# Ledger of designs, part 290: peptides against a protein of PDB entry 6IDX

Target 1, 380 residues: chain A of PDB entry 6IDX
Amino acid sequence: KELAKLSADVTFATEFINMDGIIVLTRLVESGTKLLSHYSEMLAFTLTAFLELMDHGIVSWDMVSITFIKQIAGYVSQPMVDVSILQRSLAILESMVLNSQSLYQKIAEEITVGQLISHLQVSNQEIQTYAIALINALFLKAPEDKRQDMANAFAQKHLRSIILNHVIRGNRPIKTEMAHQLYVLQVLTFNLLEERMMTKMDPNDQAQRDIIFELRRIAFDAESDPSNAPGSGTEKRKAMYTKDYKMLGFTNHINPAMDFTQTPPGMLALDNMLYLAKVHQDTYIRIVLENSSREDKHECPFGRSAIELTKMLCEILQVGELPNEGRNDYHPMFFTHDRAFEELFGICIQLLNKTWKEMRATAEDFNKVMQVVREQITRA

## One batch from the design tools (peptide; made by RFdiffusion4, then SolubleMPNN)

Design b2_p26_6_s3 (from b2_p26_6, 17 letters changed)
Fold by OpenDDE base, seed 2:
Structure b2_p26_6_s3 (fold): chain B 380 residues (1-380), chain A 26 residues (1-26)
Amino acid sequence: as target 1 above (380 residues)
Amino acid sequence: SYAERMKPSIEAQIKRLKEWNKKVLS
């Protein structure tokens, strides 16, 4: 206890480190000897003193042994650990992850996100905060090849649902630190969209062209009597598709693939459109057909609107931006669904279509409609 | 690299962790 208090002082820390004091503390942890009276209290103070000493940055985190890492990871993985030991162990793991790539690699092998999820299912918000912070640290330090795996772990329904139910909808007010960690997690999750947002469509990629064709099929062929066999000549088909792509509201109705060559939003817009068409098919068909049947110049161009809306949502959500230390604003909505961005798109495209009708907009009013929709989204 | 891009955020997180540890663990 006295050592923990004194370890906060940099002068004492320097002298204690020079006397190999940290080595003694690490050996106490490594020994794992539970035989001492008040072991838990002693261990908690040992871990506190260790962390405070290491936080001075005098000693490299790489000095810790694999045995030490395993002991700390063991305290986090054990279901019946003292709260005081757990908090300090989570803090030490986070410090190790953040300060050393070598330690990150070792810890990422010893600790699973699943083990950390268990520490979110508690009433102690400090433990929950340390658990989310450690998840964020693992995400921040993940190499490029593991980012998708981390992404998948974060996109796991389980983590999302646990955060929503036990943290966001918990009986306690969310403290500033927890709000920040939730914000960081959200930003890191949105950054997964950056790749698709910056991916240009290749107009020569048949698989990507088939997605555009599928959008046409869902809009126009799903209600069509199968008796209209596509047996009319290749030119009539091309002319028919050009008409269909015009009705879909693509800017380039001859080659809609060209509308997705601009980044942002690139392929992310196509992903949103396809998600809407498959998951909310009735809504998609309604929006397309309501506008495709209009000859009064008041048709809302769905394709163009979807692209510009996707771009706008990326701007509003700051997709690709780094976590800012001054921010603690998170959107609970993004914890309610696995495809929350696409669901938000689906809500916003309906809002856009409604706003377009209410304004009696024409193609010349497009930017005005988008501005009104932006204001509506940002005020909600 | 991604690691280089995240460096400021990592450094900020380290600082924040140290400050929070002092508040919660002391």
Scores: peptide ipSAE 0.529, ipTM 0.947, DockQ to the pose 0.838
Fold by OpenDDE base, seed 3:
Structure b2_p26_6_s3 (fold): chain B 380 residues (1-380), chain A 26 residues (1-26)
Amino acid sequence: as target 1 above (380 residues)
Amino acid sequence: SYAERMKPSIEAQIKRLKEWNKKVLS
């Protein structure tokens, strides 16, 4: 206890480290010897002293052994661990992950997100905060090839559901630190959309063209089997498709692929449109057909609106921006659904369509409608 | 690289962790 208190002082820490004191602490952890009276209390103070000493930055985190890492990871993975040991072990793991890429690699092999989820189910908000912070650290340090795996782990219904039910909807007020960690997690999750937001459509990619064709099919030929993609592109069919793409509200109704060449929002807009068409088919068909049947110049161009709305949502949600240390604002809605961005798009496109009708807008009013919709979304 | 872009956020997270540890573990 006294060592832990004194280890906060840089002068004491320097002298203790010079005496190889930190090596002694690491060996105590590595030994795993439970035979001592008050072992849990002693271990908690040992871990505190170790962390405080390391936080001075005098000793490299790379000095720790694989045995030490396994012991700390063991305290986090065990179902019945003293809360004091668990808290310090999570803090040490986070410190190791953040300070060393080598330690990150070792820890990522020893610890799963599933093991960390168990620590979110507790009533102790400090443990929950350390668990989310460690998840954030693992995400921040993940190499590019592992980022999608981390993304998929976050997209798992289980993690989001646990955060929603045990953290956000918990019986305790969310403290500033937890709010910040939830914000960071949200930002890191939205940054996964950046790749699609910055991906230009290739007008020569047949698979991407087939998605646009599928949007047309769902809107106008909803009962037609997708296998009956009319193979023979006769001039009459091309002219028919041009009319359909005009009714869908694409700016380039001759070649709608050109509307997705601008980044942002690039292919992310097409992903949102396809999601709406497949998951909310009735809503999609309604929006398209309501506007396609109008001859009064008050038609809302769905394709153009979907692209500009996707761009607007990326701007509002700051997709691709780094986590800001001064922010603690998170949106609980994004923890309610696996495809929360696409669901938000589906809500907002309906709002846009409603606002367009209420304003009796024409194509000339497009930017005014988008401004009103932006204000509505930002106030909600 | 992504890692290079995240470097400021990582450094900030390290600082925040140290400050929070002092508050919570002391």
Scores: peptide ipSAE 0.532, ipTM 0.947, DockQ to the pose 0.821
Fold by OpenDDE base, seed 1:
Structure b2_p26_6_s3 (fold): chain B 380 residues (1-380), chain A 26 residues (1-26)
Amino acid sequence: as target 1 above (380 residues)
Amino acid sequence: SYAERMKPSIEAQIKRLKEWNKKVLS
């Protein structure tokens, strides 16, 4: 207890470190000896003193043993651990993850995001904050090959649902630190969209062309009786497709793949369009057919609108930007659905289509419509 | 690299963690 209090002083810390004091504290944790009558209290003070001493930056975090890491990870994984030990163990794990890539690798093998979910299902907001902060640390330090695994872990309906129900919709006001950690988690999640946003469509990739063809099929072939003869020549089919791609509102009616070669938004726009067409098929068909049946100059070009809207949403949500230390603005909506970006796109494309009709817009008004839609989205 | 881009955010998170630990664990 006295050591924990004194360890906050840099002069004391320097002298204690010179006497190998940190090594003694690490050995106390490594021993795991539960035989003492006040073991939990003693351990909590030991962990406090260790963390305060290490926070002076005099000793490298790489000095810790694998046994120490396993003991700390063990305290986080045990269901009936003392709250004081749990908080300090989460803080130590986060510090190890952030300060050392070697320690990150070892911790990522011992702890899963699934084990941290249990610490979100509590009434203590400080524990919840440490758990989210540790998830953020693991995400920040993840190598490129593990980034998708972290994405998949966040996309788990369970983690999202627990954050929504136990943190965001909890009976307690969200503190500034929790709001910041939720903001960081949101930014890191949106940064997963950056890869698709910066991926150019390959016009020679047949699988990518088949997605554009599937968009056409969903819009126009859903009403066609299968009885129309297979024998209409390949040229008539190509001419038919050019007409269909014009009705879909692509800029390049001959080769719609060219509309997805610009980055941003690249393939992310195609992903949004495909999601809308498959998950909200009735909405997609309605938007396309309402504009394709218009012989007036007031048709809303769906394909062009979807691409520019995806780009605009990426700009508004700052996709690919780093988390800013001074910000704590998170959007609760992004915790309501596992495909929240695509769902937002689906809402915004309907808003765009409505705004286009209300403005009686033509193709020349496209940029004006996008400006109005931007203002509507940023005020919501 | 992604790691190089995240370096300022990691440094900020370390600083923030140290400050918050002093507030919550003291």
Scores: peptide ipSAE 0.528, ipTM 0.946, DockQ to the pose 0.843
Fold by OpenDDE base, seed 4:
Formats: C-alpha cells, structure tokens, sequence
Structure b2_p26_6_s3 (fold): chain B 380 residues (1-380), chain A 26 residues (1-26)
C-alpha cells in the first residue's frame, strides 16, 4: 500500500527503478502465490505500484515478460476476480497495447473482444469504461490486415447491443470518461467507411457496373419477368439504359459509373444506394418512380442526390477524421443498428426527397435543397 | 501510414489513461 502511494512520486520511482524494484513487482505477479493472507489486496497494490511506476515512462513497456502478460490476461478472463484486480489488470493491458506494438500482438492473441464483452455487462461503470477503452486501444493499434476483423467484431450485433443496453441505456448517468470512450469507438467505427469513401469506381470494372445495372433492375424491372426481355438489338438496349439512368437521376446518363469516380464519396454512395434498393426496396422504388414519372422539371435526381447526400453525411459524421481528446459527443443511434450509416442514409434520402418537393425545387435549386437538408440533419 | 496517422490519437489516449488511472485507482 505504501509502495503504491510512493510510486506516484517521480523521485521515489526513479530510485526504486534503479534498485530493480519493477522487476521484483513483476516477479510477484508472475509467481501467482495465492496462499498469502490478503492475497487479493496485496496483488491490487502490487498492480497499482507497477502501473504507477511504468507510467513515469522511465522503463520501456517492452521489458514485460510473456508470463506477466498471460497472468494479467488471466485476471481479465477469469469470471470471479476481485473488482480491484480487474480494473488494474484492464488498465495495465490498455497501457501495454498503447505503448508497444509487440505487446499489442501478444495481447491480441490472449484476449478477444468477446471476453471483454463480459465486462460490459456489469453494473460498475469504471470496469465498463476500462473494457471499452481497451477495445479502443486494440482497434487503434490493429495492423491494416486486422482492421477489417476488428471492424467485423464491432459490427457484431452482440457488442453493439450490449453497449446500447448495458452502457448507454444503463440505469446510471454516463460519466465524461465513458462518453469519451464511446465517442472514440464511434469515430473508429466511422473510419471503416473511409476506404469505401475514398475508393473510386472503375468505369471499366464490369462487377461494379453490374451494381448500377442492379439498381436499374430493382427500380424498373422488379415486376417484369427477366425472361421476357425481347432480343432487341444492342443499340436499342443501350438507348433504353440511357433513359433509365436519366430517370434514376444520374448526372452521366450514358455512363453512370463516372458519377462515382469522385472521392469522397466514391463507392460508398453506391453502397448506400444498393443497400436502400435491397433492404428498403419499396422506399427505393417509390423515390425513383415518383421522380422518374415527372416531366415538370421538378424531378429530384436520385442518383446525384444520393451521391451528394453520402458526401454530406461523411462531412457531418467526420468520416476519416481522428478522435479528438476534447470531444465526448457520441450518437446512440449508431449502436441501434449494425448498418446504422446506411439506415441513416435511408432516412436522410427520404428527408431530401420530401424537402425537394416542399421547396418545389428544380435542378438549379439543388445546392439550396442540400443546405436545408444539412441544417435539418444537424439539428436532429 | 495508418500507424503514423493514428500516432497523435494513441499518444493522447496514453496521456488520458495515465490521468484517469490516477483518479480512479488511487
């Protein structure tokens, strides 16, 4: 206890480290000597002293043994560990993950996000905060090849539902630190969209063009048996498609793929359109057909609107920006659905279509409509 | 690189963790 208290002092820490004191503490943890009276209390103070000493930055975190890591990870994975030991163990793991890529690799092998989820289901908000902070640390330190796996783990309905139900909708007020960790998690989640946002469509990629064809098919051929497309010549088909792409509201009616070459929003806009078309087919068809049947210059160009709306949502949500230390604003709505961004797009595109009608907008009013929609989204 | 881009955020998180540990674990 006194050692833990004194370890907060840099002068004492320097002297203690010079006497190999940290090595002694690590060995105490590694030994796992459960037979001592007040073992849990002694261990909690040992872990506190270790963490305080290491936090002075005098000793590299890379000095930590694999045995020590396994022991600390063991305390996090065991179901009946003292809360005091668990908190300190989570803090030590987070410190190791953040300070060393080598330790990150070792810890990522020993601990899964699934194990950390159990610590979100507790009533102790400090434990919940450490668990989310450790998830954030693992996410921040994940190499490029593992980022998608972390993304998929976060996209797991289980993690988001537990955060929503046990943290956000918990019976306790969210403290500032928890709010910040939720914000960080949200930012890291939105950064998963950055790749698609910065991916240009290749107009020559047939697979990408087939997505645009699928959008056309869903809008115009959903009631037509695909078998009865009469063998009319290639030119008539091309002319028909040009008309369909005009009705879909693409800027380039001849080659809609060109509309997705701008980054941002790149392919992310096409992903949103396809999601809307597949998951909310009735809404998609309604929006497209309402505007495709208009000959009065008040048609809302769906394709153009979807692209610009996707870009706007990326700007509003700060997709691709880094977490800011001073921010703690998280959006609970993004924990309600696994495809929350696409669902938000689906809500906002309906809002845009409504606003366009209410304003009696023409193509010249496009930017004005977008500004009004931006204000509506940011006030909600 | 992504790692270079995240470096400021990681350093920030380290600082925040140290400060929070002092508050919660002391």
Amino acid sequence: as target 1 above (380 residues)
Amino acid sequence: SYAERMKPSIEAQIKRLKEWNKKVLS
Scores: peptide ipSAE 0.529, ipTM 0.946, DockQ to the pose 0.827; fails the geometry check

Design b2_p26_6_s4 (from b2_p26_6, 19 letters changed)
Fold by OpenDDE base, seed 2:
Structure b2_p26_6_s4 (fold): chain B 380 residues (1-380), chain A 26 residues (1-26)
Amino acid sequence: as target 1 above (380 residues)
Amino acid sequence: SAAERMQPSIDAFIKKLKEWNKKVLK
């Protein structure tokens, strides 16, 4: 207990480390599995002292033995461990993951995200915070291939649901530390959009062109009786498509694929448009048809608006930026849906369309409308 | 002003977002 208190002092820490004190603590954890399990308080203080000593940055985390890692991981994996030991073990693992890629690899082999999710189901907000912190650390330090797998895994959907139900909807006020970890998780989740945001459409890729064609089909052919498919030759079809792409509000109504070659937002804009068209079809059709039926210069160009809105949302959400240590602004709404970004897009595109109508905007007012919409989104 | 005419729509949007957040928090 005194050692744990003194370990917070840099001068003491330096002297204690110079006396091989940290090696003694690590050996106690490594060898003392049975003895320390009987003295939970002593173990908790040992782990506290170890963590505080290591937080001074005097000793490299790479000095930690595999046996020590396994022992700490064991405390996190065992459900009967004292809360005080569990908390410190989670914190130690977080620090290990953040400070050493080699330790990350070892920890990622010993601990599953599923085990960490179990620690989110407890009423103790400190345990929840350290569990999310470790998840965030693992997610941040994961290789890109594993990060995508973690993102796609059922674990993410489950994690979101557990966080929503047990953390956000918990009977306790969210502390600043938890709010920060939720912010970090949100940022890391949105950073998964970066790849799509930076992916250029290939105008020669038929599969990507078929998505644009599907947007046209949903807007214009879904309500048209299939009997009036004009048997008109390939040229009339191309001319008809050009008209339809103009009505959809693409900048390049001859070849809409060219509108998605700009990064950001690249293919992410097309993903949002397709999501809106498939999941919120009535909303999509309404927005497109309300603007396509106008012969006046007050048409809201859906395609252009969707692209610029996607870009704006990426800027507002800081997609591709690392989480900032001083921020704690998380949005509970993003934990309600698996495709929260696309749902946000669907809300914001309706706001944009409404704002366009209320302003009686023309194509020349486009940037002014976007600025007003930005202010509305950022104030919300 | 155009801004004053938009204020009800802004307020409605903010209200929807707040209601969404409140529904999430309840």
Scores: peptide ipSAE 0.017, ipTM 0.349, DockQ to the pose 0.019
Fold by OpenDDE base, seed 3:
Structure b2_p26_6_s4 (fold): chain B 380 residues (1-380), chain A 26 residues (1-26)
Amino acid sequence: as target 1 above (380 residues)
Amino acid sequence: SAAERMQPSIDAFIKKLKEWNKKVLK
């Protein structure tokens, strides 16, 4: 206990490290001594002293053995571990992952996200915090291919649900440390949108053009009997489509694909529009048809609005930015749904459409409407 | 036992701690 307290002092840490004290601590853990296992408090203080000593940055994390990593990972993976040992073991693993890519690789082989999720299903918020912190560290340090796998995994849906039910809806107030880890997880989750945000539409890609055509179909042909045969001449069809794309509110109503060539938001805007059209079809059709039937110049251009709103949401959510250590602002709503960004878009596009009507806006007022909507979203 | 094998390392650790405490208290 005294060692653990003294290890927080840089002067003590320097002298103790110079005396090879840290090597002794690592060897004590590696040996799995029955003495340390019988005295959980002594092990907990040993791990605390180790962590505090390493936090001074005097010794490289790469000095630890694979045996040490396996012992620490063992304390995290075992169901009947003392809470004090578990907490410190999670913290040590987090620090290892954050400070060394080599240690990350070794740890990622020894522990599963499923094991870490089990530590979220406890009443101890400190354990929950360190478990999320380690998940965040693993997510942050994962190669891009593994991040996508972690994101697509049933583990993420399960993780979201467990966090919502056991952390956010827990009977205890959320502490600042937990709020920070939830913020970090939120940022890392939204950073998965960066690829789509920076992907330009290829106007020559037929599959991408078919999505735009599907948006038109859902808006205008959903009530029309499919019996209006494809046989009306190709030119009349092109002219009809140009009118339809104008009614959809695309800036380039001749070739709407060109509206998605600007990055950000690139293809992410099209993904949001398609999600809205498929998942919230009634809302989508209503927004489009209410504005397409207006001849009074007060029509809200859906296509343009959807693109600029997607860009705005990416800016507000800081998509592509690293988490800031000083922030703890998380939104519980983002843990309620797997497609939280697209659902947020669906809410915000309705807000935009309402605000446009209330302001009696014209196309010239577009930027003013977007500014008002930004203020509304950021205050909510 | 594993504990007996580590006892020399524990004793060395305690010794180093005691030596440090003596330096700081001087």
Scores: peptide ipSAE 0.012, ipTM 0.321, DockQ to the pose 0.022
Fold by OpenDDE base, seed 5:
Structure b2_p26_6_s4 (fold): chain B 380 residues (1-380), chain A 26 residues (1-26)
Amino acid sequence: as target 1 above (380 residues)
Amino acid sequence: SAAERMQPSIDAFIKKLKEWNKKVLK
């Protein structure tokens, strides 16, 4: 206990480290000594002293043995560990992951996200915080291939649902530390959109063109009597599609695929549009048809608006940026749905369409409408 | 003013977001 307290002092830490004191602490943990196992308090103070000493940055995290990692991971994986030991063990693992790529690799082999999820189901917010912090650390330090696997695991309703139900909807106010970890998790989750945001549409890719065609079909063919089957002439069919793409509000009416060649937002905009069209079909059709029937130059160009809105949302959510240590502004709404970004897009596109109508905007007012929508989103 | 015309939309959006946040917290 006294050692743990003194370890926060840099002068003491320096002298203690010079005396190989940190090596002694690590060996005590590694040995799993009956002494430490019998006195959970003594182990908790040992782990505290270790953390405080390592926080001075005098000793490299790479000095930690695999045996030490296994012992710490063991405390996290065991169901009946003292809360004080569990908390410190999670913190140690987080620090290891953040400070050493080699330790990350070893820890990622010893601990699963599923095991960490179990620590979110407890009533102790500190344990929950350190569990999320470790998940965030693992996600941040994961190589791209493993990050996608983690993303798929995060995309599983389970982590989101548990965070929502046990953390956000908990009977306790969210502390600053937890709010920061939720912010970090949110940022890391939205960074998974970066690939799609930076993916250019290939105008020659038939599969991608078929998505644009599907947007047209959903908007115009779902209500059209089959009697207006576009006549057999390929040219008349192309001309009809050009009109439809104009009504959809694409900038390039001849080849809407060209509108998705700009990155950001690239294919992510098309993904959002398709999601809206399939999941919120009535909303999509309404937005498109309300603007397609207007000959008064007050039509809201859906295609252009969807692209620019997607880009704006990426900017607001800082997609592709690393989380900042000083921020704690998480949005609980993003934990309510698996496709939270697409749902946000669906809300914001309706806001945009409404704002456009209320402003009686024309194509010249486009940037003004977008600025107003940005202010609305950022103030909310 | 354009700003005055937009205020109802802003307020409605803020209200929807607040309602969504309230639904999240229930």
Scores: peptide ipSAE 0.017, ipTM 0.351, DockQ to the pose 0.019
Fold by OpenDDE base, seed 1:
Structure b2_p26_6_s4 (fold): chain B 380 residues (1-380), chain A 26 residues (1-26)
Amino acid sequence: as target 1 above (380 residues)
Amino acid sequence: SAAERMQPSIDAFIKKLKEWNKKVLK
């Protein structure tokens, strides 16, 4: 207890470290499984002292043994651990993950996201905060190849649901520390969109062109039986498609694929359009047909608007940027749905279409409409 | 210095920890 208190002092920490004190603490944790369970308070103070000493940055986290990591991970994985030990163990693991890629790899082998989710189902908000902080650290330090797998995992859907039900909808106010961790999780989740945002469409890729054609089919052929045979003349079809792509509001009516070669938002805009067309088909068809039937130059160009809106949303949500310290502005809406970005796009494209109509906008007013929509989104 | 004033307490604590560590590792 005295050591834990004194370890917060830099002068004490320096002298204690110079006397190999931190090595003694690590060895105590490494050896202590049976005896320290009887002295939970002593273990809690030992872990506190260790964390406070390491926070001075005098000693590298890489000095920590695999045995120590396994012991700390064991305290997180055991169902009947003292809350004080659990809290400190989560904090130590978070610090290890954040400060050392080597320790991250070892911890990622010892702890599952499922074990961390169990700590979100408790009534203790501090435990919930440290559990999310560790999840965020693991997410942040994950290699790019593993990051997408973590996001797509059933565990992530479950994590979202647990956070929504046990943290956000909890009968208690969200503290600043928890709000920050929810913000961090949100930023890290949206950063998974960066790859698609920076992916250029290949105009020569037939599979990508088929997606654009599917958008056209959903908008204009929804009543036509799929039985219309491929055989009618390719040139008349191309000319018809050019008209349809103009009605869809693409900038390049001849080759809409060219509209998706600019990054950002690249292919992410096409993903949003396809999501809207498949998941919210009635809304998509309504928006397209309402504007395609207008001959008054007040048509809202859906394709161009969808691309620029996707870009704007990426800018507002800071896609590809690291979480900022001191921010705590999380949006509960993003925890209500697995495809929260695409759902936000679907809401915002309707807002854009409404704003365009209300302003009686023309193609010349496009940038003005986008500015008004930006202000509306940022005030919400 | 603050360090010099704390040194006896540090030494005493490290000694206790080393003794405890020896007891637990046996």
Scores: peptide ipSAE 0.005, ipTM 0.316, DockQ to the pose 0.023

